Peptides against a protein of PDB entry 3PBP. Designs and how they scored, part 90

Target 1, 203 residues: chain A of PDB entry 3PBP
Amino acid sequence: LNEKDLNLILNKSLVMYESLDSTTDVIVKRNVIKQLQFVSKLHENWNSRFGKVDIQKEYRLAKVQGPFTINPFPGELYDYTATNIATILIDNGQNEIVCVSFDDGSLILLFKDLEMSMSWDVDNYVYNNSLVLIERVKLQREIKSLITLPEQLGKLYVISDNIIQQVNFMSWASTLSKCINESDLNPLAGLKFESKLEDIATI
Target 2, 203 residues: chain A of PDB entry 3PBP as posed
Amino acid sequence: LNEKDLNLILNKSLVMYESLDSTTDVIVKRNVIKQLQFVSKLHENWNSRFGKVDIQKEYRLAKVQGPFTINPFPGELYDYTATNIATILIDNGQNEIVCVSFDDGSLILLFKDLEMSMSWDVDNYVYNNSLVLIERVKLQREIKSLITLPEQLGKLYVISDNIIQQVNFMSWASTLSKSINESDLNPLAGLKFESKLEDIATI

## One batch from the design tools (peptide; made by RFdiffusion4, then SolubleMPNN)

Design b2_p14_5_s3 (from b2_p14_5, 7 letters changed)
Fold by OpenDDE base, seed 3:
Structure b2_p14_5_s3 (fold): chain B 203 residues (1-203), chain A 14 residues (1-14)
Amino acid sequence: as target 1 above (203 residues)
Amino acid sequence: MIETKKKVGDFLLS
């Protein structure tokens, strides 16, 4: 099952890569390429049974001092460093959740309530740079990579040592999407922002 | 849509 699951993810990543063309947004291209690289490395290690996934430092984020602020920022994460970032679509209307991982094994799920430029590596000040904290998920693992599949709404794949886990937040993201699209916030009342975590594969 | 997103953000922060 584990090998099949990994192969499926790899194949999907390859298809995404092959779909890239001159009209594709640069950010999208970059994300797809990074995804493919990570999944390919996983596949190689799976086949060799002797290799460790070497995640290049180029994909790691320094301290979260980019063009965004997190509100509220979890105080317990102050001394930790952000390691990965991913954007997950929650519908076909361009609504999305931003996920940031930290070296303590935490994932934070964030909402962009304001439009901003996604220039995470630029030290430029951006006025509308607020990200709203929705949920913190504590994995207690070293997070090596974050992978998303466009056809799988509200799902994030987390790669750590010897395991791939899925974070599924459609339990609340479907409601959030509806609220945005219909301009009605009433369904948010009483909504629990609790994602489901499950193991997908061991590597 | 932009205004709604802002309101959603405000809700999440409340």
Scores: peptide ipSAE 0.430, ipTM 0.908, DockQ to the pose 0.415
Fold by OpenDDE base, seed 2:
Structure b2_p14_5_s3 (fold): chain B 203 residues (1-203), chain A 14 residues (1-14)
Amino acid sequence: as target 1 above (203 residues)
Amino acid sequence: MIETKKKVGDFLLS
C-alpha cells in the first residue's frame, strides 16, 4: 500500500459513504462508516516517506460475539480467547470468508457452509451457526483490530500495536469462489490454503 | 448454490 493507493481507497470510501441514506440497511451503514473512518485516519496519519501510520485505539473491535461453532476447532486455541471478528468478501456474488482473531496472535479463516443471518456485533442466537476452518495464520502479536477495505476482495488488514499487516488469501479464495459460483468442486483438489502476509505500515 | 456451499464445507472437513 502506498499513498496513491490510499488516496484511491479513500475516494472510493467517500463515494460509498455519500450513497448512504435513511433507507440503507443498518449493517451496511455501519460497515461503510467504519471503513471510511479507518481509511480517513490512515490518510491523515500517513507518512509515505517512512511507511508509517498512527492508528488510534478507537478502531479496536469488541470481543467476538456468538454463538457460533468452528469445525474443527484448533486444539491449541482452547487456552486462548477470541478477540476480533471480520467478514471479508471474496467476490461480487457475496461469497465471503469469516476471520476470527485470538489473543495468542492467531487468525483463523473460516468458511460459512450454511446460510446464516450474521450480526457479529451483537449476541444473536442463530441455528445455522457452523463455520468451517480453512486456515490458521500465526502472527504472534496482540491483534487489536481487523479491517476490510471497500472493493479489496480477499484482503484483511490486521492492526497490532505497532504494525499494520495485510492478509491476502485470494490465492485460494478465487478458486473457492469459482467452485461455489460454478457448482464445481474439482478445482479444490490440491489447492493450498496458504495466505500471503505483508507488512503495510508501522504505527 | 447453497447446496454447493454445503458440499464445499464437507470437502474442507474431509
Scores: peptide ipSAE 0.432, ipTM 0.907, DockQ to the pose 0.419
Fold by OpenDDE base, seed 1:
Structure b2_p14_5_s3 (fold): chain B 203 residues (1-203), chain A 14 residues (1-14)
Amino acid sequence: as target 1 above (203 residues)
Amino acid sequence: MIETKKKVGDFLLS
């Protein structure tokens, strides 16, 4: 992601905002507003403290395909700004988790439940651009970068000032993957969406 | 699979 890409996302978010009317579902409206806020804050801080946002190719492709909403948007993160984005594969198929970091040291793990559509044409605007909140992980650190390894499913490496930490969400992601692949949601019942955090190295 | 993903999303939102 570069400034140009961010501007594109911002413009898309603005278009989404402008498309809102009295007939728009309240949840959709809220999500669009939150997205706009999110992107606007990111844009505002782009050339300042945050400089660059690490975005993996997979996520960039998803963003290019259209704007998205986060549901629900964590209210606690209203005053904070996104710093990094990553996409993590959870199986050898098409299932992945989107991760966004914030300047408060939080990570949100998101599930893409709907396929994103390109929304350059307002007439063809579809709200099927949803990222569902799964988990918030509070690291309480300044997150400098997010790293993923393609061969390591369901693992995210978080680089902060003095430490590299691993977030492992295979405890729930394996079940999630299975549910999707087998078209059986029963195993989701009672599933705890809690990732494991481990210190990997001091830097 | 697409339908399942939607259902998963709905579950997560419940």
Scores: peptide ipSAE 0.439, ipTM 0.908, DockQ to the pose 0.579
Fold by OpenDDE base, seed 5:
Order: structure tokens, then sequence, then C-alpha cells
Structure b2_p14_5_s3 (fold): chain B 203 residues (1-203), chain A 14 residues (1-14)
């Protein structure tokens, strides 16, 4: 999400809000208002915390493209459905973590150990769609969206109905990146794969 | 790098 895109979304949300009238369904009104509040708060926080970094953010609305083979797959998630997917850069060398959200409020952070033809836009059968589970983060919220910022390595923003949270996994991802780039796995020994969760804004 | 990633994957699975 760049400032321009945020402004666009904000403007769109404002237009939608302004289009609301007395005949508009209450549910629609509520959703539009919530969206506007969210975007406004995001905009406010963006200006305050993230500075005006005019980074042309290619928003990849990654549709959950499956099937994913996750190894190991958390048994608790067998009965749940994936809701969102995001790819987060962990370095400038194009190492990345894949994140998938589930309708139980879980996030799984995944490592791509094989070069996957991630065609996120094509319903094409992706061979070797195997991802390695690194961490499961339980948010216990309905996850509406996952947002990444290209300028913020190893950070994922999780949008729920009433809150924006940041998942920061640079505590381990920096080491992981180093291991990959230097072809030395020794630093992985004893590494704790625990991300930090922080509330960014209440919506 | 590809081989390293595979090894990393194997490590994570161990």
Amino acid sequence: as target 1 above (203 residues)
Amino acid sequence: MIETKKKVGDFLLS
C-alpha cells in the first residue's frame, strides 16, 4: 500500500460514503462506514508512523491459489479454509516468506524451499507447490486482508474488522535471509521462529 | 541458492 493507493482507496471510500442515503441498507452503511474509518485510520497512521514514503507499491492482490502442500500442515487447520495469502520480502535479494491466513484466525508463515512458479493470477496447475511451515500465529480474529509494504521487510499487516495488527518476523527472517545468501545454515541452529505481534490501529 | 533453500527447507522440517 503506497500513499497514492491509500489516497485512492480513501477517496473511493469517501465517494462510497457520500453515496449513502436513507434508502441504503443498514448493513451496507455499516460496512462502508467501517471501511472509511479503517482507511482513514490507516491513512492517519501512515502519515504518522511510516512517513511519506512514496513507494510505488504494486499491490498484488494475491488470490489464494491452491492447492498448497504445506509441510507439516497443522492438524488443527485441516477443518479450516484459507482466506488470504501474501508474500513478504525478507531481504533485497528477493527472499520471501509466504503467509496464508485461515478462517480460524490463524496465520501460517511458510518458506518456499523450491522455486515455485507462483502464478498467482493463473488458475494453472502449479507443480511442486510445497511450502514449509515456519510458524503459526493465532490471532483469533476474522482476517479480512493481508497487506505488505515493500519498504518494510519481514512485516505483514493483518486487517481485521476492528484492528490492524503488524506481524514482524525479522527476528528470525534476518537470520534466515543470511543463511540463504551466505549458504550457511549454522545460524539456524537454536533460532526461535517466533514473530512479534503488535497492534497498529483500532478501527 | 536453490540448493541452500532446499537445505533450509530440510532443516525446518527436521
Scores: peptide ipSAE 0.433, ipTM 0.908, DockQ to the pose 0.359

Design b2_p14_5_s4 (from b2_p14_5, 6 letters changed)
Fold by OpenDDE base, seed 3:
Structure b2_p14_5_s4 (fold): chain B 203 residues (1-203), chain A 14 residues (1-14)
Amino acid sequence: as target 1 above (203 residues)
Amino acid sequence: MLEIKKKVGEFLLK
């Protein structure tokens, strides 16, 4: 997605919004407003934050090319290439989920069980870059980019050719955050690690 | 904090 594409989406969303009147169905009105709000937020942050996010993504991808062990690594992804990486905050502290996309259209959600010591020193081969697999989400589409909004905890936006989708994992991430913060693992028992996928905008 | 994250990781691996 480039600035031109974003402007096109914004313009389309504005036209749709302007077409709304008192006779418009409440559900339609709500959906158009939500879409416009989302695109507007993207546009506002595009030059300032998302450009920086891309740089951070490249930097993080360079870090992920370090000996990161994903456990278990899904055998089905062995022949596929990672395309994007994102970090999503799950609370107002320091707890986060790592997401990696693959060229098969899969997303994997990962937990950092060890603090990745930033080995800035090329010679300090920190062996302990462990990422634990939580969930695999199969989108079956080409993933162009991953977007996160700092004010939206546990939400990941996936941009494809014709659609923006939201992955919401707060159903389990809120419990995970609580377990970490309270040092109690009991709430994890029986927890389903199933994220919600929602279409946000059509491009 | 590190110990609990490790335990969470171990739980998720089971």
Scores: peptide ipSAE 0.454, ipTM 0.915, DockQ to the pose 0.347
Fold by OpenDDE base, seed 5:
Structure b2_p14_5_s4 (fold): chain B 203 residues (1-203), chain A 14 residues (1-14)
Amino acid sequence: as target 1 above (203 residues)
Amino acid sequence: MLEIKKKVGEFLLK
């Protein structure tokens, strides 16, 4: 990402923000505001923290849609509600991880062991919802938005009330990608599925 | 591709 691209994204986010009115759904409004805050903070910290990041023009904000079959489902989350969903690319071959947030402040990272057509449209519900649990990350915050940058493989940005955090799971996702692409499971042996959590900015 | 993903899933469940 060059400064020009970042400025373009910022401008688009501003236009989106300006399109909000009193009739806009509160959740949509919140997501747009948080996206703007995120991009603004990225812009502010661009030279100091993020180095050469190619941010594609396309942000993916996702909501949890439909029931998921998560195996194993964390028992601690049984009584909690999913709040956000995102898909994160882990390679250029379109392998991805699914992330779901819960109202207890947990993130779960999930693997699609079956090809699901994720429809973000309620009208295009797909019955194949099998997901395998990889990792649970406990943030202990109200998660307002999940943001991914297509050019940042294996990174998820989590927006809460006052902070933007990055979840980086490339420590294991690179190996997972290799296993899929090479059709070899051996590299998974002994792999630790532990993501790195980092505070990016206060908002 | 589908078969390997299934196997990966099975591995992750163990």
Scores: peptide ipSAE 0.454, ipTM 0.915, DockQ to the pose 0.371
Fold by OpenDDE base, seed 4:
Structure b2_p14_5_s4 (fold): chain B 203 residues (1-203), chain A 14 residues (1-14)
Amino acid sequence: as target 1 above (203 residues)
Amino acid sequence: MLEIKKKVGEFLLK
């Protein structure tokens, strides 16, 4: 994500917000509002504190084009604002997990069950981006940035004020990747979606 | 591939 990308997401979120009317489903309304709040706050944080959030110009082929709907959205997060977003590769075949951080110190790990448009072109606004909640990780820290390394599959680095933590979800993501690649859901049965959290460094 | 992702999503929602 760069400033341009963030502005695009913000604009998309605004357009979606403006599309809300009395006939819009309550869940949709909530999701749109939350997304707008997220992007807005992300934009604010981008401008104020972190200069270049080196959101690794990872050629995020998965340009998470907002707006996206998160299902189910954790009720506890309704009052909180998303602060960062990252995409983590889980294999070399372009399967990925989306992670969103919140200002309560939570991370949500999300699965893209629908193919999102890779085009940041405003003309390619995809209204219905679906993200499925896999896991919520509660760090209870102010999350400053999310970092991914393309060579490190299923690993997310979370930077807070005093510590870098690694979230490793390969315990389940390897199985998920296999299911997708082999078109077989059977390995998901009984799978625990529990990531490992490890302290990497004290800042 | 799209169909399987959708099914995975449906599975995760359950």
Scores: peptide ipSAE 0.459, ipTM 0.915, DockQ to the pose 0.521
Fold by OpenDDE base, seed 2:
Structure b2_p14_5_s4 (fold): chain B 203 residues (1-203), chain A 14 residues (1-14)
Amino acid sequence: as target 1 above (203 residues)
Amino acid sequence: MLEIKKKVGEFLLK
């Protein structure tokens, strides 16, 4: 990620914000606003000379609030605590992946096999949430925040103390999206659920 | 749409 890329993201975020009106869904509004706020903050604190950004801890974007069930739950994670939750769009048809981070530095990517109401409010508990484990990504660092950009499908930004990393899962999520949208499971055969991890910037 | 998501979930659990 360079200054040019950041400016591009900012511009896209501004365009999305400007498209909001009274008829826009509340969840969409909240997501776009949070995205714009985050990107604006990144832009404000961008050090173009060193490719560094200062990120404040408060930008916990999109939380799927529990209770929810994860199947299978990785046995290794029973000893650890979930720290962040994010929802990532994988297409324009509202198909999503849920990501949960743990204090061991793990990310789990989850599929919603049942329709869940997204709650952005801390006090809004949604029951009967089912999530299926797709992939575990081990970062081996303290995860401070999870960030998504609506214009960047299948991408998750992971913020730690010293680095911003991108998790890109479109390699498999595009196929998953197709399966859902076309009601055809055949493309899932032989699919590898391996996300790409890339360093974006230092903090 | 609900049915296909359920089937996808079942597939992922195999």
Scores: peptide ipSAE 0.451, ipTM 0.915, DockQ to the pose 0.383

Design b2_p14_6_s1 (from b2_p14_6, 7 letters changed)
Fold by OpenDDE base, seed 3:
Structure b2_p14_6_s1 (fold): chain B 203 residues (1-203), chain A 14 residues (1-14)
Amino acid sequence: as target 1 above (203 residues)
Amino acid sequence: MEKIIIEAVERKIK
């Protein structure tokens, strides 16, 4: 992920936001706003990546805060451009997966550094956070948009040309959530990080 | 355009 990619995602998010009006569904509006807020914050942090970023304490403790590194970043994706970003809740305790799409049809599923997550408190704030690559999903199609539904934990909806697909990662995300909440990573040993793909609709 | 698509998708999923 580079500045050009981030600008592309930001611009797309802005276009989505500007398309909203008073008749827009509350859930859709909320999701678009959340995405824009995240991308905007990421963009801000990107521009100030070498400096101190002032982040409100309450927000800092509740959500993943930049600047970010992605580790490991798939080498193959250096030749491609990021197209979309979304955050997906995996539990009711504010744990979430970050998803980034690329123009090769790949989705990467990311989580904040697990060690940092378990040790995170007010006194242990880190200005430069790492995102860990959990899974790469190859869709082999142009991804136009990413959609999440607040009531559907661990599910991402991907819109491409004429198809909507669901990515369901609760098979492993439920275990991840438990590990983070209980501060015990042992259940992750031997866990298969494979999401389920399902066609939802043709459009 | 994107708004209309998102709303349509939500209607299909619900």
Scores: peptide ipSAE 0.093, ipTM 0.733, DockQ to the pose 0.022
Fold by OpenDDE base, seed 5:
Order: C-alpha cells, then structure tokens, then sequence
Structure b2_p14_6_s1 (fold): chain B 203 residues (1-203), chain A 14 residues (1-14)
C-alpha cells in the first residue's frame, strides 16, 4: 500500500460510513465501521512508520478495492494505531497472508475470507472484501518494518530497533493452503494457529 | 535492509 492508495481507501470508507442510516443492515454497519477503524488507524501512522513498507510487494492489496473488513477485529487494538502492512505468500499459487502491525507491538495475521472484489456497494455486504483474523502475535516492541522474502514462504521478518525476528506461520499456513486449494476446510478443525518466533539477528 | 535480512537468514540456515 502506498499513501495515495490508503487515502483513497480511507476516503471511500468515510463516504461509506456517512451513507449508513437506520435502515442499513446491522452486518453492513459493523463491517463498514470495522473497515473505517482499520484504515483510519493505518492512516494515522502512515507517514511516520510506513517508510519501509515494500510498496511493490504490497501493491497486491492496493489494487483490490474494498470495502475491507477484519473479522474479528481485536477490541484491544482499537486503541492502537496500525504501523505496517505486509503480504506473505504461503504457497506457489496466489494464497497469501496479510499481516498488519500496531504500535502496541502486536501483529495480526489475516486471510482473505472471500475473493476480493471492486464492489463498494454498502448495501451488499456479500461483496465486501473480508479479512479473517487468524492470529495475533504480541511482540511488545516497536515495529519499524515488515519484510518478506519471495523465496521464504510463510515467513515474515519483523524489524525493530535492535533485532530482526522471523515469524514463521507455516505450521498452520500449509494446512490452510491445502484447504483452499482442495476446497476442504475440514483440516482446519483443531488446527492451532500459533506461529513460531525466532530471533534472526541483532541490529 | 533487505540485504541484511537475507544475509542473516543465510547465516542461520548454514
């Protein structure tokens, strides 16, 4: 995502929010609010903290227009601001995890619940671009940047002030990939969505 | 910075 794209999404989200009335479906309202909250939090820290977001890699998200929703969005993160976003491939296809960092040191790992669409119809929530929360990782440090390596499937590198950490989520992402590709969600039952954190280097 | 990560990863895998 670049600033222009974020601004566009923010503006559209605001317009959608303003269009809500008493007749709007409750689910739609909730989704729009969640989207607006998410985008607003991203926007607040964009200039200060997104300087190292690889725009080229993240452009995959930017091309897809909302509305975007995160379900469920962790209530605790409403008080914090998003600082970075990254997309991580989990297979050699097109399946990817979206990661968002927050200024509390949290990472949320998200998956696209539905096929992304260009629909902005507030009255038709079925066309919303929903992101499903898979995991929240609390690092308890200031996250400066998120980096992905194309050859490293299911791995995210988190850069803080003094350390590079690897988040490896292939323990569950491989299963998720299989489920998507085979159109069978049964293997997700009982799956633990716990990523492995490892220190890679001191900076 | 990406280069530093690549190098660090390569060192850890070896």
Amino acid sequence: as target 1 above (203 residues)
Amino acid sequence: MEKIIIEAVERKIK
Scores: peptide ipSAE 0.161, ipTM 0.791, DockQ to the pose 0.020
Fold by OpenDDE base, seed 1:
Structure b2_p14_6_s1 (fold): chain B 203 residues (1-203), chain A 14 residues (1-14)
Amino acid sequence: as target 1 above (203 residues)
Amino acid sequence: MEKIIIEAVERKIK
């Protein structure tokens, strides 16, 4: 995602929000509100922190198209602002995990839902991409940037003030990849979604 | 700064 893409997502989210009326389903209302809150916070942080950063190279890999909704959205994160977004490949078949960071030092790991949620606009169906929450990783530090390497499957590099850390989620992502590719969700039953955190370098 | 860090990470991981 670049700034232009984020603006597009924000605009679409606003249109969806403005379409809400007394006849709109309660679940739809809730989802649209959550989406708007998320995108607005992401947009605010993007403009404030990255307005000068030529983010072109890092985000070329982020193929996330909006609008999107996170389900479930963590209640604790309503008070925090989204800071960065990254997409990480988990296999050679182009399955991807989406990661979003927050200003409390949290990372959320997300997967694209197979079902697009349909929101009713007054005159048009607005299609929304649904993201499913898989894991929350708490780093308890200010996250400056997220880095992914195309050759490093299921690995996210997090840069803070004094350290580079690796988040490795292949412990569960390999199983997820298999489930997707084989169209069998049974192996996910009982799977622990816990990533490994490792210090890579001190800055 | 970000570019330098990316390069450092790439060098360490290669």
Scores: peptide ipSAE 0.112, ipTM 0.754, DockQ to the pose 0.020; fails the geometry check
Fold by OpenDDE base, seed 4:
Structure b2_p14_6_s1 (fold): chain B 203 residues (1-203), chain A 14 residues (1-14)
Amino acid sequence: as target 1 above (203 residues)
Amino acid sequence: MEKIIIEAVERKIK
């Protein structure tokens, strides 16, 4: 997977963003925004290392809303290309995990350490959003799609050529949600950030 | 294609 694949993801994210209107569900809006911002940052990082790509007008508008940074970014993933992105709710509020897949079969689970501005108004100051790496899951498969179900908190479905797998991270995400909601980070001490993998279906 | 897959996943999980 190369720069072309990242551009494809970016273009898809832009199309999704352009489809948003006043009737769009708030969760959908948030997911699309998160996807676009994340992919935009990945694209910037890619361009700095591997070459410049012409940025569409819509992408430029997304940049005005503040670049995302991923900290720390796994060094080995600098040589790989992001293939998919998803946002997964971890509670009935607004707390979410961002998941990105790579062409090496890795999933990275990320959390926003700053409140993301939902305003797309060019006149609004958007603070830089940073993403914190929580977990890397190595599937060693070609990931075709990432699917989330709104009724299933903390679960991500990964679709590959022959199998659908569930990634369940509620073992740690429930604690994270509590910490955020209560503004107390103490329960995170000693917490193991290890998700459970389960085969759901053969395709 | 994605919609078909979502439906398949939903059917298997329910």
Scores: peptide ipSAE 0.133, ipTM 0.764, DockQ to the pose 0.024

Design b2_p14_6_s2 (from b2_p14_6, 9 letters changed)
Fold by OpenDDE base, seed 5:
Structure b2_p14_6_s2 (fold): chain B 203 residues (1-203), chain A 14 residues (1-14)
Amino acid sequence: as target 1 above (203 residues)
Amino acid sequence: MEQLILDAVGRKIK
């Protein structure tokens, strides 16, 4: 966590707060408010010199987010089990793709189109819990792990028993990043969501 | 519409 990250989270939390209205579920309101309170307190107590923030006990007991849904879900994966998850930065603005592997050797690349608060009050906080399916990459391998390198935007390393492969999705992720940052998704129309798969090393 | 439900760690729930 750095000051930039904290500011981003604060801004996100403010936007979420501002999105609340009379129709918003009470649980959502509470979580969004609690998040804003948390982040605001963190910001106030941020010590840039030490990179330390004092987190009060009440905020240390945050609950797990989810469950999440994937839409559309590839019907072929219904009988398979998710094995790994990773988040991959697509820009320096902290836009991320969520990648989930399955035991059929598939990778799904997912986008969180709606922001979620942390879960503060309840277990299984599910507001805005949908993930958008962008791409399914079929590796046809048993995926052991997913690795990301912070310095490598839009790249995922997939480790199987005998090979390390790179999935590079910057072909479309650069456009997605732009669309998010500009709040205009129109350029995604007609974009091919086809990642490049390359062998990196044999193990 | 069939939906995959994952927990926070990517484990399939439904």
Scores: peptide ipSAE 0.020, ipTM 0.588, DockQ to the pose 0.051; fails the geometry check
Fold by OpenDDE base, seed 4:
Structure b2_p14_6_s2 (fold): chain B 203 residues (1-203), chain A 14 residues (1-14)
Amino acid sequence: as target 1 above (203 residues)
Amino acid sequence: MEQLILDAVGRKIK
């Protein structure tokens, strides 16, 4: 955690707080408020020199977020098991793609279209728990692991038994990043969500 | 960090 990341989380928490209205569920309100309080206290107590923050005991009992939904869920994957998960940065603003592999050799690329607070009060906090399916890549291989490099935006390395493959989705992820940052979805019209698959090394 | 994997109906599968 660095100051930039903390500021980003603070800004996200503020935006979430500002989105609350009279119709918002009480559980959501509580979680968003606690989130903002937590991050604000972290920010106030941040020691930039040492990267240290004192976290009060009241915030140490955060609960697990989720479950998450994938929309649309590929019907072909109902009979298969997810094997790996990774997150890949698509820009310097910390927009991310979530990647999930399945035991059929499929890789799905997912986007969090909505921000979700930490779960503070309840188990199974499910507000804004939807992930948008962007692309399904069929590798037809047993995926052993997913590797990301922080310096390489929009690239995922897939390790199988005999091969390392790169999935490069910057062809569409750069446009997606722009759309998010500018709050304009128009550039997504007609965009093809097709990643490039390249063999990197034989193992 | 323990990874929790759920199926399409929210059942723990790993």
Scores: peptide ipSAE 0.017, ipTM 0.524, DockQ to the pose 0.033
Fold by OpenDDE base, seed 3:
Structure b2_p14_6_s2 (fold): chain B 203 residues (1-203), chain A 14 residues (1-14)
Amino acid sequence: as target 1 above (203 residues)
Amino acid sequence: MEQLILDAVGRKIK
């Protein structure tokens, strides 16, 4: 965590807080407020010279977020089991794609279209837990692991028994990043969500 | 409407 990242998380937490209204569920309000309080305290206690922040004990007992839902439902994956998960940055603004592998050799590329606070005091915090299905890539291989390199935007490395493959989705992810950052979805109209698969190395 | 539900580590729950 650096100062830039902390400021970004603070801004996200502020936007979530500003989205609260009289109709918002009490549990959601509590979690979003707690999120903003946590990040604000981190920001106040930030020592940029040493890159250190003290975290108060009261914030260390966060619960697991989720479960998460995928929409539209990939019906063909219903009988299969998810094996790996990775997050891949698509820009320097912390927009990311969530990738999940399945035991049929499929990869799904997912986008979290809504921001979600941490769960602070409740189990199964499910507010804004939807992931949008963007693409399914069928590798027809046993996927052992997913690797990402922070310096390589929109690239996922898939390790199977005898091969490392790269999935490159920047053909569409660059447009998606622009749409998010500019709050304009028009460039997504007619965009083809097709990633490039290439062999990198044999192992 | 069917939905796939995953936990925080990508494991299928539903």
Scores: peptide ipSAE 0.020, ipTM 0.575, DockQ to the pose 0.049; fails the geometry check
Fold by OpenDDE base, seed 1:
Structure b2_p14_6_s2 (fold): chain B 203 residues (1-203), chain A 14 residues (1-14)
Amino acid sequence: as target 1 above (203 residues)
Amino acid sequence: MEQLILDAVGRKIK
């Protein structure tokens, strides 16, 4: 955690709080309020010199978020099992793509379009738990592992039995990053979500 | 960060 990340989380938590209304579910209200309280306390207690913050016990007992949904879920994947998950940075502003592999050799690239608070008191916190399907890449190989390099934005390395392949999605991810950062979705209209697959090394 | 993978019916698989 750094000061930039803390400020980002605080701003996100404020926006979530401001979005609450009379129709919002009580569990959601409670979690969003607890989120803002937590982040506000972190900000107040932030030691920028040492990058340290004391976290009270009540906030350390947060529950696992989810389950998450994938929309649309590819019908062909209902009969297959997910094998790996990775998160890939697309810019220096901490925008991320989630990648999930399946045992049919598919990779799905996902985006979290809605902000979600931590789950503080419930096991199955499911508000704003949707992931948007951006692209499905079919490798027709057994995927052993997914590797990301922090210095390489919008790139995923896929390891199979005999080959390392690179998936490069910066062709569309650069536009997505711009849309998020500028709060303008117009450049996404007509954008092709087609990643480039390249062989890197034989094993 | 702990990675959690669920199948189509919400069962933990990883």
Scores: peptide ipSAE 0.016, ipTM 0.516, DockQ to the pose 0.034

